# Peptides against a protein of PDB entry 3ZOQ, part 5

Target 1, 223 residues: chain A of PDB entry 3ZOQ
Amino acid sequence: QLLQDSWWNQLKEEFEKPYYQELREMLKREYAEQTIYPDSRDIFNALHYTSYDDVKVVILGQDPYHGPGQAQGLSFSVKPGVKQPPSLKNIFLELQQDIGCSIPNHGSLVSWAKQGVLLLNTVLTVRRGQANSHKGKGWERLTDRIIDVLSERERPVIFILWGRHAQMKKERIDTSKHFIIESTHPSPFSARNGFFGSRPFSRANAYLEKMGEAPIDWCIKDL

## One batch from the design tools (peptide; aimed at target 1 Y65 H66 P85)

Design b1_p9_5_s3 (made by RFdiffusion4, then SolubleMPNN; from b1_p9_5, 4 letters changed)
Fold by OpenDDE base, seed 1:
Structure b1_p9_5_s3 (fold): chain B 223 residues (1-223), chain A 9 residues (1-9)
Amino acid sequence: as target 1 above (223 residues)
Amino acid sequence: ELPTVEDTE
């Protein structure tokens, strides 16, 4: 099966639907004819690292980085050895100011994912050098379903929604049960308009503690 | 990198 059991139980019906079959066929062509990111084996890394039951926090991104060696199937995250993109740099700056973490010498957020931070892009693939090239091809329907099944989960989730794109998903979230942290996007275009100083990391941990759960260790070790 | 509406990546 495509996903580990906890996610498969929630999403298996989606993969049988025509929209996903069409998406899959499109992706087969794209990966054969174009350079597509991330590697096809890494498309669902967010779900691989963080099981449905283990999700504590969700951070939504738009689509993967479209440069060589960058995307690793986790929103905002880049493979070790890759220069940190501007938005990620700002994320680490806020992390430092929020809870005192040092800036790591790499951009991999895998340690967050392993702790229950679902680093989900709404679109899970991209053509090299062409941002949003796979927008509107079916991924959004699947990722909407991911948000839906998390919203329906009894155990509360914290949704961190940076920017307008992510915040459009708020209508799918049961706010009577789940917590939402909103601010402007960490992009250099918007970070100074509200992202900096928003302290999403300490706020997320405060919610986790209120729920009686272990906080996230947001600090990232050097490699 | 080609920026998006919200991202400068």
Scores: peptide ipSAE 0.040, ipTM 0.702, DockQ to the pose 0.480
OpenDDE base, seeds 2, 3, 4, 5: peptide ipSAE 0.027, 0.027, 0.039, 0.024; ipTM 0.646, 0.659, 0.706, 0.650

Design b1_p9_5_s4 (made by RFdiffusion4, then SolubleMPNN; from b1_p9_5, 5 letters changed)
Fold by OpenDDE base, seed 3:
Structure b1_p9_5_s4 (fold): chain B 223 residues (1-223), chain A 9 residues (1-9)
Amino acid sequence: as target 1 above (223 residues)
Amino acid sequence: ELPTVEDLE
């Protein structure tokens, strides 16, 4: 009754490795003893919404939002009803300037994920109020593998790499097959230094069209 | 199948 999925085929070997088993044990303790985000059921939402085969675009984040009710297992995305974080607001500002989309009244990027935008954080969990608290615990090795198997995929992928952290992953991407869009991070501290005006959404769609693929409908409807 | 909640709880 268990469903086979394209990500399982790509990642099943990782889940059997010692590093992941140690990560799993750590997470069990963390979720039992601390308030951890996102909900344990939502940790792999990026992979649930966007199968390995359906990935068109990858947007890399660092780790989940660490406030109550925010993280939903997708990079930069927040659950409906949650105030849009500053970086997300800037993403929507650039979206508006780039392709004319209205700024939505919520911060859920699920519609992107459903269209093949893999909203992947390099670290998939965080302690409440403690950014990067789960850095270096094993997630990075798994998410590096996610990048690797996408890089190895024959069908091209577009990688959107905002900021230095994401850009460090360039070395793992076969640029002979895949396309990279780089700019500064959408954070208020860096957005004016290159993110604004970078037009990642139109550029991504232009590349998709060149590939003969359907573009992403980046515009998000109000809820 | 990806890890389930039961695998983490």
Scores: peptide ipSAE 0.040, ipTM 0.738, DockQ to the pose 0.029
OpenDDE base, seeds 1, 2, 4, 5: peptide ipSAE 0.043, 0.023, 0.037, 0.037; ipTM 0.753, 0.642, 0.728, 0.732; seeds 1, 5 fail the geometry check

Design b1_p9_6 (made by RFdiffusion4)
Pose (drawn by RFdiffusion4):
Structure b1_p9_6 (pose): chain A 223 residues (1-223), chain P 9 residues (1-9)
Amino acid sequence: as target 1 above (223 residues)
Amino acid sequence: EVSDVTTDD
């Protein structure tokens, strides 16, 4: 068993399939022979921090950061102590305009995960310095199933889909139950074309309040 | 060494 019960009960059949076993064998070799991010112990951190039952909001990313000391097994977040990349700086600028939070002295979003924000990348590993190097190796098949089981959940889930790749996943989400907040990506190339001013954080909290759920405290505290 | 996310928006 690789995940806590709430998730294992939804995903155990996927981990038994040939594609996963092939992916696992490739990763055993690559972690021993080269530099793979995030650290192997951290691959499933988004699901460890945010159980299936506790998921309130899902923020979809693509692949992990590919530099040293960055990736934590969470979409968009970085380990404390490293510089914040441009897209993450833009996420904090939008958070400041929307909610009013000060800009934090670190980029870790673990606080969000602990409050029910699933920071799910669609690809869970990457070779150092080589973006998208683990594309098509089996992670998409698993993360599509993660999205499927969240879409099948009775209690509604709020999906935040930034950019074109994340928005492609709308087809897998049952919008008769679930909420979608979508905009352009926070990358500097596209942040001023819709992401800025989109107010995703207060909008997510409004959907939660309508359902009688506690809102997320989005502000990140300095370390 | 710092990287950032990829997108084609």

Design b1_p9_6_s1 (made by RFdiffusion4, then SolubleMPNN; from b1_p9_6, 5 letters changed)
Fold by OpenDDE base, seed 5:
Structure b1_p9_6_s1 (fold): chain B 223 residues (1-223), chain A 9 residues (1-9)
Amino acid sequence: as target 1 above (223 residues)
Amino acid sequence: DVTDEVSDD
C-alpha cells in the first residue's frame, strides 16, 4: 500500500489506471537515467504528513524545486539546512507581516503539514535543473483527483491558490462548501503585485475559527 | 498588467 489508509481509500483506483502505470514506468526510467527530485521515497510526503481527513488547508504549488537537496515532497518547502528559495522567503515575509511570526532559520514547512496543511504540488517530480520537465506526464491527473476528492469532502477545506497556475484549479473546487484564498504568486516577480498584504494565514485561520476548528499555528520554530 | 511568474528554484 503506497499511501496511508485515508488517502488510499480515496486514490487507490487511480494507481491502478493505465495513466498512472505509464507514469510509473516513466518515473522508473527517469530515476534510473536522470537526477530526479525529490527522492523517490519523498514523492508523496504531502499525503504522508497530512491525512485526507486531517486536511484543513491546501496550498498548491507547481512542481518540486529542481536543485540539489531542496525538494522534500512538500510544496514550497525545503529540507532543513537548505537555503530558503526566494518564493519561500517571501512567504515568510508575508507570514511575519500577517500574523507576526519570526522568520525561521530553515525552510521546512513540515510543521504546517502536520497540522493539516496539505502542501501539494500539481506535479510531484522534476529533473534536476529542468523546471516542469515532468509536466503532462500523468501527475496532474492524480493531483486533480486529490483536489476532487477534497472538494467532494463534506468537511470544508481552505484552498490557498497563489498564482494563475494554482488558480486554474478553482473550477474543481465546490465553493459552496470550501473556501478559496487567492493572490499573486509569492515569487519575487509577482509578490509585490498582490501576494504581499494578502494575509493568507490570518484569513485561513479566520475561516477555521468560524468553523469551530483549531487554527493553524503558522509560526515555525527554529531548528 | 499584473503577471504571475513561477520561481525556478
Scores: peptide ipSAE 0.041, ipTM 0.741, DockQ to the pose 0.096
OpenDDE base, seeds 1, 2, 3, 4: peptide ipSAE 0.037, 0.041, 0.038, 0.036; ipTM 0.729, 0.734, 0.729, 0.731; seed 2 fails the geometry check

Design b1_p9_6_s2 (made by RFdiffusion4, then SolubleMPNN; from b1_p9_6, 4 letters changed)
Fold by OpenDDE base, seed 3:
Formats: sequence, structure tokens, C-alpha cells
Structure b1_p9_6_s2 (fold): chain B 223 residues (1-223), chain A 9 residues (1-9)
Amino acid sequence: as target 1 above (223 residues)
Amino acid sequence: DVSDPVSDD
């Protein structure tokens, strides 16, 4: 099966639907004929690292980084040894100002994922050098369903929605149960218009404490 | 273990 049991029980019906089969056939062709990121076995890394029941926080991205060696199947995250992209640099700057963490010497957010931070892109693949090249091909329907099943969960989730693309998903979130943290995107084009100073990390932990859950250790150790 | 999303094997 494509996913571990926790997510498979929630999503298995999606993989039998025509839209996903068409997406899969497209992906098979793309991976054969083009350079596609991330590696195919890393496509669902966000769900592999963070089980359905263990999700505490969701951070939505758009689509994977499209440069060599960057994407690792987690939104905003890059593999160790890869230069931190501008948006990620700004995320770490806000992290430092928010709760005092040092800037790590790498860009891997795996430690967040292992603690229950679902680092989900709405589109899970991309062609090398072609941002948004797999937009509108079926991923959005699957990732909408991921948001839906989390929204339906009784145990509350914290959704961090940076920028208008992510914020479009608010209509799918039951705000009677779940919490939303919104700001402008960490991109250099928008970060100074509200992302900096938004303190999403301390705010997320404050909600977790109110729920009686363990906070996230957002600080990332050097490798 | 989980399957490769684009592999038929």
C-alpha cells in the first residue's frame, strides 16, 4: 500500500478514484520523460513522517522546490547540504525572533515532521526548473481530502496558513474545533507585510498547551 | 514498507 495504516485508513478510497489514476499515469510518464522532484518514493514523505493520529500542526505549501537536490517531500524543507531558499531563510528568521532559536546550518524540517508537524504541499510534484508545472493535474483533489479528514478529526489541529494560496483552504476547516494561524507568506516579496512578527511558533505552542498536549520543539539542531 | 507511487512493481 502507498501509505502507512493511519493515513491509509483515511485516504485509501482516493487512490481508487479515476482522478488519481489519471494523475498516476501522468506522473509515470513525467518521471520517465522529465526530471521530476522530489524522488518518487519521497512524494508522500509528509504523510510518512507524520501519521494521521499524530498530526498536531499543519503547514501548507504550494508545490516542491524545483532545483536539483532540494525537495524532500516536505513543504518548505530542503535536504541537508542544500542552500536555504529565501522563504526558508525568512522562516528561520521569524523562528529566531519568535522563540529565540538559532539559525540552523541546514534546511531540513524533518525534526518538525517527526513531532507532528504535517509539512504538506497542495501539489506534490514539479518538473525541474518549472514552478507549478504539475498544478491542476489532480494533486489538489487529494490534498484537499487530506485537509478534509483532518478537519473531521475530533482532536484539534492547528493550521498555519501563510499567504493567500494556503488561506484559500480555510473554507475546508471546521473552526469550531480547529485553530488557524494566518499571515502573509514568508517569501521576500511578502514577508515584511505581515509574516515577520506574526510569531506562529509560539502561538502554535500556546494552543497546544491549551489542549493539554506537548508543545513542539521548533528549534533545529545543526548537523 | 510502502510502495513507490509511480512503479508498477
Scores: peptide ipSAE 0.424, ipTM 0.895, DockQ to the pose 0.028
OpenDDE base, seeds 1, 2, 4, 5: peptide ipSAE 0.381, 0.356, 0.302, 0.409; ipTM 0.878, 0.866, 0.878, 0.890

Design b1_p9_6_s3 (made by RFdiffusion4, then SolubleMPNN; from b1_p9_6, 5 letters changed)
Fold by OpenDDE base, seed 2:
Structure b1_p9_6_s3 (fold): chain B 223 residues (1-223), chain A 9 residues (1-9)
Amino acid sequence: as target 1 above (223 residues)
Amino acid sequence: DVSDPVSFD
């Protein structure tokens, strides 16, 4: 099976639907004919690192980084050895100001994922150098379903929604059970309009503690 | 970095 059991139980019916079969066929052609990121084996890394039951926090991105060696299958995350992209640098700046973490010497957010932070892009693949090239091809329907099944979960989730694209998903989230942290996007084009000073990390941990759950260790160790 | 997914908001 494609996913670990906890996610497979929630999503298996999606993979049998025509839209996903069409997406799959499209992706097969794309990976054969174009340079596509991330590596096909890494497409579902967000779901691999964070089980359905273990999700504590969701951070939504749009689509993967489209440069060589960057995309890791996790929103905002880059492989070790890759220069931190501007948005990620701003995320770490806010992290430092929010809870005092040092700026790591790499951009991998795997440590967050392993603690229950689902780093989900709404679109899970991209052509090299062509942002949003796989928009509207079927990923959004699957990732909407991911949000839906999390919203339907009894155990509360914290959704961190940076920017308008992510915030459009609020309508799918049952706010009677789940928590939402919103601000502008960490991009240099928007970070100064609300992202900086939004303190999403301490706020998320405050919610977790209120729910009787262990907080996230957001600080990332150097490699 | 031109490879960064850019959001304007």
Scores: peptide ipSAE 0.040, ipTM 0.731, DockQ to the pose 0.604
OpenDDE base, seeds 1, 3, 4, 5: peptide ipSAE 0.024, 0.026, 0.039, 0.017; ipTM 0.623, 0.601, 0.733, 0.584

Design b1_p9_6_s4 (made by RFdiffusion4, then SolubleMPNN; from b1_p9_6, 3 letters changed)
Fold by OpenDDE base, seed 2:
Structure b1_p9_6_s4 (fold): chain B 223 residues (1-223), chain A 9 residues (1-9)
Amino acid sequence: as target 1 above (223 residues)
Amino acid sequence: EVSDPVSDD
């Protein structure tokens, strides 16, 4: 099966639907004929690292980094040894200002994922050098369903929505149960318009503690 | 343990 049990129980019916079958056939062609990121076995890494039941926080991205060796199936995250992209650098700057974490010497957010931070892109694949090249091909329907089943979960989730693209998903989130943290995107173009100073990390932990849950250790160790 | 999303084997 494509996913571990907790997510499979929530999503297995999606993979049998025509839209996903068409998406899969497209992806098979793309991976055969183009350079596609991330590696195919890493496409669902966000769901592999963070089970449905263990999700505490969701951070939405748009689509994977499209440069060599960057994407690892987690929104905003890059593999160790890869230069930190501008948005990620700004995320770490805000992290430092928010809760005092040092800037790590790498860009892997796997430690967040392992603690219950679902690092989900709305589109899960991309062609090398072609941002949004797989937009509108079916991923959005699946990732919408991911948001939906989390919204339907009784145990509260914190959704961190940076930028307008992510914020468009707010209508799918039951705010009577779940919490939303919104700001502008961490990209250099928009970070100074609200992302910096938004303190999403301390705010998320405040919600978790209020709910009686363990906070996230957002600080990332050097490798 | 989980399968490759674009592999048939």
Scores: peptide ipSAE 0.462, ipTM 0.906, DockQ to the pose 0.029
OpenDDE base, seeds 1, 3, 4, 5: peptide ipSAE 0.436, 0.454, 0.425, 0.444; ipTM 0.898, 0.904, 0.895, 0.901

Design b1_p9_7 (made by RFdiffusion4)
Pose (drawn by RFdiffusion4):
Structure b1_p9_7 (pose): chain A 223 residues (1-223), chain P 9 residues (1-9)
Amino acid sequence: as target 1 above (223 residues)
Amino acid sequence: SAFVAAARE
């Protein structure tokens, strides 16, 4: 068993399939022979921090950060102590305009994950310095199933879909139950074309309040 | 590639 019960009960059949076994064997070799991020112990951190039952909001990313000291097994977040990349800086600028939070002295979003924000990348590993190097190796098949089981959940889930790749997943989400907040990506190429001013954080909290759920405290505290 | 660089670096 690789995950806590709430998730394992939804996903155990996927981990038994040939594609996962092939992916696991490739990763055992690559972690021994080269530099793979995030650290192997951290691959499933988004699901460890945010159980299936506790998921309130899902923020979809693509692949992990590919530099030393960055990836934590969470979409968009970085380990404390490293410089925040441009897209993450833009996420904090929008958070400041929307909610009013000060800009933090680190980029870790673990606080969000502990409050029910699933920071799910669609690809869970990457070779150092080589973006998208683990594309098509089997992770998409698993993360599509993660999206499927969340879409099948009775209690509604709020999906935040930034950019074109994340928005492609709308087809897998049952919008008769679930909420979608979508905009352009926070990358500097696209942030001023819809992401800025979109107010995703207060909009997510409004959906939660309508359902009688506690809102997320989005502000990140300095370390 | 340029997009990823701009988003991350």

Design b1_p9_7_s1 (made by RFdiffusion4, then SolubleMPNN; from b1_p9_7, 5 letters changed)
Fold by OpenDDE base, seed 2:
Structure b1_p9_7_s1 (fold): chain B 223 residues (1-223), chain A 9 residues (1-9)
Amino acid sequence: as target 1 above (223 residues)
Amino acid sequence: DEFYKAAYE
C-alpha cells in the first residue's frame, strides 16, 4: 500500500477514484519527460513522517520548491545543505522572536514532522523552475480530503494558515473542534504585513497545553 | 512502492 496504515485507512478510497488515476498517469508522463520535484519517493513524506493519529498541528503550503535539491516532500522544508529560501528564513526569524529559538544552519523541518506537525502542501509536485505547474491536476482534491478527514477527527488539530491560499481551506475545518492560527504569508512580499509578530509557535503550543498534550519543540538543532 | 516505481517507467 502507498501510505502507512493510519493514513491509508482514511484515504485509500481516494486512490481508486478516477481523478487520482488521471493524476497518476499525468505524473508518470511528467517524471518521464520533465524534471519534477520532489523525488517521486518523497511525494508523500508529510504523511510518512506524521501519522493520521499523531497529527497535532498542520502547516499548509502551496506547492514544492522548484529548484534543484530543495523539496523534500514537506511544506516550507528544504533538504540539509540547501540554502534556506526567503520564506523559510522568515519563518525562523519569527520562531526566534516568538519563542527564542536559534536560527538553524539548515532548513530541514523533519524534526517538526516527527513531533506531529503535518507539513502539507496542497499540490505535492512541481516542474523544475515552474511554480504551480501541477496546479489543478488532482492533488488539490486529495489534499482537500486530507484536511477533511483531519477535520472529522475527534481529537483536536491546530491549523496554521499563512496567507490567502491556505486560508481558503478554513471552510473545510470544523472550528467547533479544531483551532486555526492565521496570518499573512512568511514570504518577503507579505511577512511584514502580519506574519512577523503573529507568534504562531507559542500560540500553537498554548492550545496543545490546554488540551493536555505535549507541546512541540519547535527549536531545530544544527547539523 | 509500485506508484513510485511506475513514475519512472
Scores: peptide ipSAE 0.032, ipTM 0.722, DockQ to the pose 0.027
OpenDDE base, seeds 1, 3, 4, 5: peptide ipSAE 0.025, 0.031, 0.030, 0.022; ipTM 0.695, 0.711, 0.718, 0.661

Design b1_p9_7_s2 (made by RFdiffusion4, then SolubleMPNN; from b1_p9_7, 4 letters changed)
Fold by OpenDDE base, seed 5:
Structure b1_p9_7_s2 (fold): chain B 223 residues (1-223), chain A 9 residues (1-9)
Amino acid sequence: as target 1 above (223 residues)
Amino acid sequence: SEFYKAANE
């Protein structure tokens, strides 16, 4: 329920700031009056699964899936048993073409998170059926800080930025230390314009290996 | 706390 020490040390000041207190009050109302995703216990799953120090790769999403049972607190990830959303299907298609992984029978990316892939949405909550309903309410300031503290970290990070929304964050990333992999978004509306064939997984691993770090096992086992 | 209260409450 509480953040890992490594994240707490980086973010504790944010939680005390007025903007976050206002966000918190908003969330209290929203969760009381609306159906909000993900479950309140899962909001910070990205930080729970991947400590600040363990981050190797960051994949930025926009906001959580807004359908029942979908959002898992991880960008692009869905709970086991949930139909894979189109963007996620395309991610797996690219994964298969890139490095030969089979398409998993579920959409949980927890295995990536456990290996140091921070699956971060810029907005961490959403109303049921209302994409971006919590945009501009304070999450972006917190998640910007997350990007900032990672950018400030000496140990290099690989940022995978799919689509314009994620790419708008590149100005916050010190490219003298960190690596950026950019392409169009995996959405069916954009995937054929550059996402497919972008090979982000092998490219990320190539950087990791160059840095002397263990590559990510991107292949996801069936459940 | 559920939403990480400032005072660790």
Scores: peptide ipSAE 0.049, ipTM 0.766, DockQ to the pose 0.022
OpenDDE base, seeds 1, 2, 3, 4: peptide ipSAE 0.030, 0.031, 0.028, 0.023; ipTM 0.708, 0.704, 0.728, 0.695; seed 1 fails the geometry check

Design b1_p9_7_s3 (made by RFdiffusion4, then SolubleMPNN; from b1_p9_7, 4 letters changed)
Fold by OpenDDE base, seed 1:
Structure b1_p9_7_s3 (fold): chain B 223 residues (1-223), chain A 9 residues (1-9)
Amino acid sequence: as target 1 above (223 residues)
Amino acid sequence: SEFYKAAYE
């Protein structure tokens, strides 16, 4: 099976649907004929690192970085050794100001994922150098379902929604059970309009503690 | 979103 059991139980019916089969066939062609990111084996890394039951926090992105060696199947995250993109730099600046973490010497957010932070892009693949090239091809239907099944989960989730694209998913979230942290996007174009100072990390941990759950260790160790 | 494109380019 494509996913580990907890996610498979939630999503297996999606993978049998025509839209996903069409997406899969499209991706087969794309990976054969184009340079597509991330590596096909890394597409579902967010779900691999963070099981359905272990999700504590969701951070939504749009689609993967489209440069060589960048995308690793986690929203906003880049593989070790890759220069930190501007939005990620701003995320780390806010992290530092929010809870005092040092700026790491790499951009991998895997440590967050392993603690229950689902780093989910709404579109999970992209052509090299062509942002949003796989928009509207079927990923959004699957990732909407991911949001839906998390919203339906009894155990609460914290959704961090940076920017309008992510915030459009708010209507799918049962706010009677789940907590939402909203701000402008960490992009240099928008970060100073509300992202900086929004303190999403301390706020998320405060809510986790209120729920009786272990907080996230947001600080990232150097490699 | 234009902001998103800029974030990834």
Scores: peptide ipSAE 0.048, ipTM 0.722, DockQ to the pose 0.542
OpenDDE base, seeds 2, 3, 4, 5: peptide ipSAE 0.030, 0.031, 0.029, 0.041; ipTM 0.720, 0.731, 0.696, 0.765; seed 5 fails the geometry check

Design b1_p9_7_s4 (made by RFdiffusion4, then SolubleMPNN; from b1_p9_7, 5 letters changed)
Fold by OpenDDE base, seed 1:
Structure b1_p9_7_s4 (fold): chain B 223 residues (1-223), chain A 9 residues (1-9)
Amino acid sequence: as target 1 above (223 residues)
Amino acid sequence: SEFYRASYE
C-alpha cells in the first residue's frame, strides 16, 4: 500500500477515485518527461513522517519548492545543504524570537515532522522552475480530504495557518474541537504585517500542554 | 502567490 496504516485507513478510498487515478497518470507522464519535484519517492513524506494518529500540529504550505535539490516532501522544508529560502529564514527568525531557538545551519524540518508536525502542502508536486504548475490537477482534493479527516478526528489538532491561502482551509476545520493559529505569511512581503511576533511555536505548545500532550521541541540542531 | 514570491524570487 502507498501509505502507512493509519493514513491508509483514512485515505484509501481517495486513491481509488477517478480524480486520483487521473492525477496518477498525469504524474507518471510528468516524471517521465519533465523534471518534477520532489523525488517521486518523497511526495508523501509528510504522511510518512507523521502518522494520522500522531499528528499534533499541521502547518500548511502551497506547493513544493521548484529548484534543484530543494523540496523534500515537507512544507517549507529544504534538504540539508540547501540555502534557506526567504520564508524559511523568517520562520527561523520568529522561532528565535518566540522561544529562543538558535538559527540552524540547514533548512530541514524533519525533526518537527517526527514529533507530530504535519508539514503539508496543498499541492504535492511541481515542475522544475514552474511554480504552481501542478495546481488544479487533483492534489487539492486529496489534501482537502487530509484536512477533513483530521478535522473529524476526536483528538484535537492544532492548525497553523500562515497567509490567505492556508486560511481558506479554516472553513473545513471544526473549531469546536481543534485549535487554529493564524497570522500573515512568513514571506518577506507579508511577515512584518503580522507573522513576526505572532509566536506560533509557543502558542502551539501552550495548546498541547493544555491538552495534556508533550510539547514540540521546535529547536533544530545543526547538522 | 505569496508563497511563490517569498520563496522563489
Scores: peptide ipSAE 0.042, ipTM 0.755, DockQ to the pose 0.554
OpenDDE base, seeds 2, 3, 4, 5: peptide ipSAE 0.031, 0.023, 0.027, 0.035; ipTM 0.691, 0.685, 0.677, 0.699

Design b1_p9_8 (made by RFdiffusion4)
Pose (drawn by RFdiffusion4):
Structure b1_p9_8 (pose): chain A 223 residues (1-223), chain P 9 residues (1-9)
Amino acid sequence: as target 1 above (223 residues)
Amino acid sequence: SPPNTADTE
């Protein structure tokens, strides 16, 4: 068993399939022969921090950060102590305009994960310095199933879909139950074309309050 | 260093 019960009960059949076994064997070799991020112990951190039952909001990313000391097994977050990349700086600028939070002295979003924000990348590993290097190796098949089981959940889930790739997943989400907040990506190329001013954080909290759920405290505290 | 996927979208 690789995940806590709430998730294992939804996903155990996927981990038994040939594609996962092939992916696992490729990763055992690559972690031994080269530099792979995130650290192997951290691959499933988004699901460790945020159980299936506790998921309130899903923020979909693509692949992990490919530089030393960055990736934590979470979309968009970085380990404390490293510079914040441009897209993450833009997420904090929008958070400041929307909610009013000060800019933090680190980029870790673990606080969000602990409050029910699933920071799910669609690809869970990457070779150092080589973006998208683990594309098509089997992670998409698993993360599509993660999206499927969340879409099947009775209690509604709020999906925040930034950019084109994340928005492609709308087809897998049952919008008769679930909420979608979508905009352009926070990358500097696209942030001033819809992401800025979109107010995703207060909008997510409004959906939660309508359902009688506690809102997320989005502000990140300095370390 | 190469830019991150998140920074190039």

Design b1_p9_8_s1 (made by RFdiffusion4, then SolubleMPNN; from b1_p9_8, 4 letters changed)
Fold by OpenDDE base, seed 3:
Order: sequence, then structure tokens, then C-alpha cells
Structure b1_p9_8_s1 (fold): chain B 223 residues (1-223), chain A 9 residues (1-9)
Amino acid sequence: as target 1 above (223 residues)
Amino acid sequence: APPEVEDTE
């Protein structure tokens, strides 16, 4: 099966639906005819690293980085050895100011994912050099379902929603059970309007502690 | 409030 059992039980019905089959066929053509990121084996890395039951925090992104070697199937994350994109740099700046973490010498957020931070893009593939090229092709319906099944989960989740795109998903989240942390996007064009100083990392951990759960170790070690 | 701008990544 495509996913581990915990996610498969939640999403198996989606993969049988026509929209996803059409998406799959589209992706086959795209990967054959174009340079598509991430590697096809990495598309569902967010779900591979963080099981349905282990999700503590969700961070929503838009779509993958569209440069060579960047995207690794996790929102905002880049493979080791890749220059940190501007938004990621700002994320690390806020991390440093929020809880005192050093800025790592790489941009991989895998350590967050392994701790229960679901790093989910709403669109999971992109053409090289063409941001949003796979928007509206079916990914949004699947990722909406991912948000829905998490919202329906009894165990609370913390949703970190940076920017308007992510915040449009608020209507899908049951705020009687789940927590939402909102700010402007970490993009250089918006970070100074609210992202900086929003302290999403300490706030997330405060909620986790209130729930009696282990906090996230947000600090990332150098490689 | 100023408009929010998403990164094109």
C-alpha cells in the first residue's frame, strides 16, 4: 500500500476516487515529460515521517520548492547542502528569537517531522522553475481530506497557519478540540508584518504541555 | 492591516 497503516486507514477512500486517479495519471505524464519536484518517491514524505496518530503539530505550506535538489516532500524544508530559501531563513530567525535555538547550517526539518510535526504542503508537486504549476490538479482535495481527518481526531492537534493561503483552511478545523496559531507568512514580503515576534514554537509547546504531551524539540542540530 | 504575501518558493 502507498502509505503506512495509520494514514492508509484515514485516506484509502480518497485514493480510489476519480479525482485522485486523474491526478495520478497527470503526474505520470508530468514526471515523464517534465522535471518535477520532489522526487516521486518523496511526494508523501510528510506522511511517512509523521503517522496519523503521532501528529502533534501541523505546519501548512503552499507547494514544493521548484529549484534543483531543494524539495524533499516536507513543507518549507530543503535537503541538506541546499541554500536556505528566504522564508526558511526567516523561520529560523523567529525560532532563534522565540526559544533561543541556533540557526542550523542546513535547512532540513526532518527532525521536526520525526517528532510529530506534519510538514504538509497543500500541493505536493511542482514543475521545475514554475511555482504553483500543479495548483488545481487534485492535490488540494487530498490535502483538504488530510486536514479533515485530523480535525475529526479526538486527540487535539495544533495547526500553525502562516499567511492567507494556509489560513483559508481554518474553516475545516474544529476549534472546539484543536488549536490554531496564526500569523503572516514568513516570506520576506510579509514577515515583518506579524510573523516575526509571533513565537509559534513556544506557543505550540505551551499547548502541548497543557495537554500533558511532550513538547517539540524545535532546535535543529548542525550536520 | 497590510496585505499578506505568500512566498512563491
Scores: peptide ipSAE 0.050, ipTM 0.751, DockQ to the pose 0.170
OpenDDE base, seeds 1, 2, 4, 5: peptide ipSAE 0.042, 0.043, 0.044, 0.041; ipTM 0.745, 0.741, 0.748, 0.731

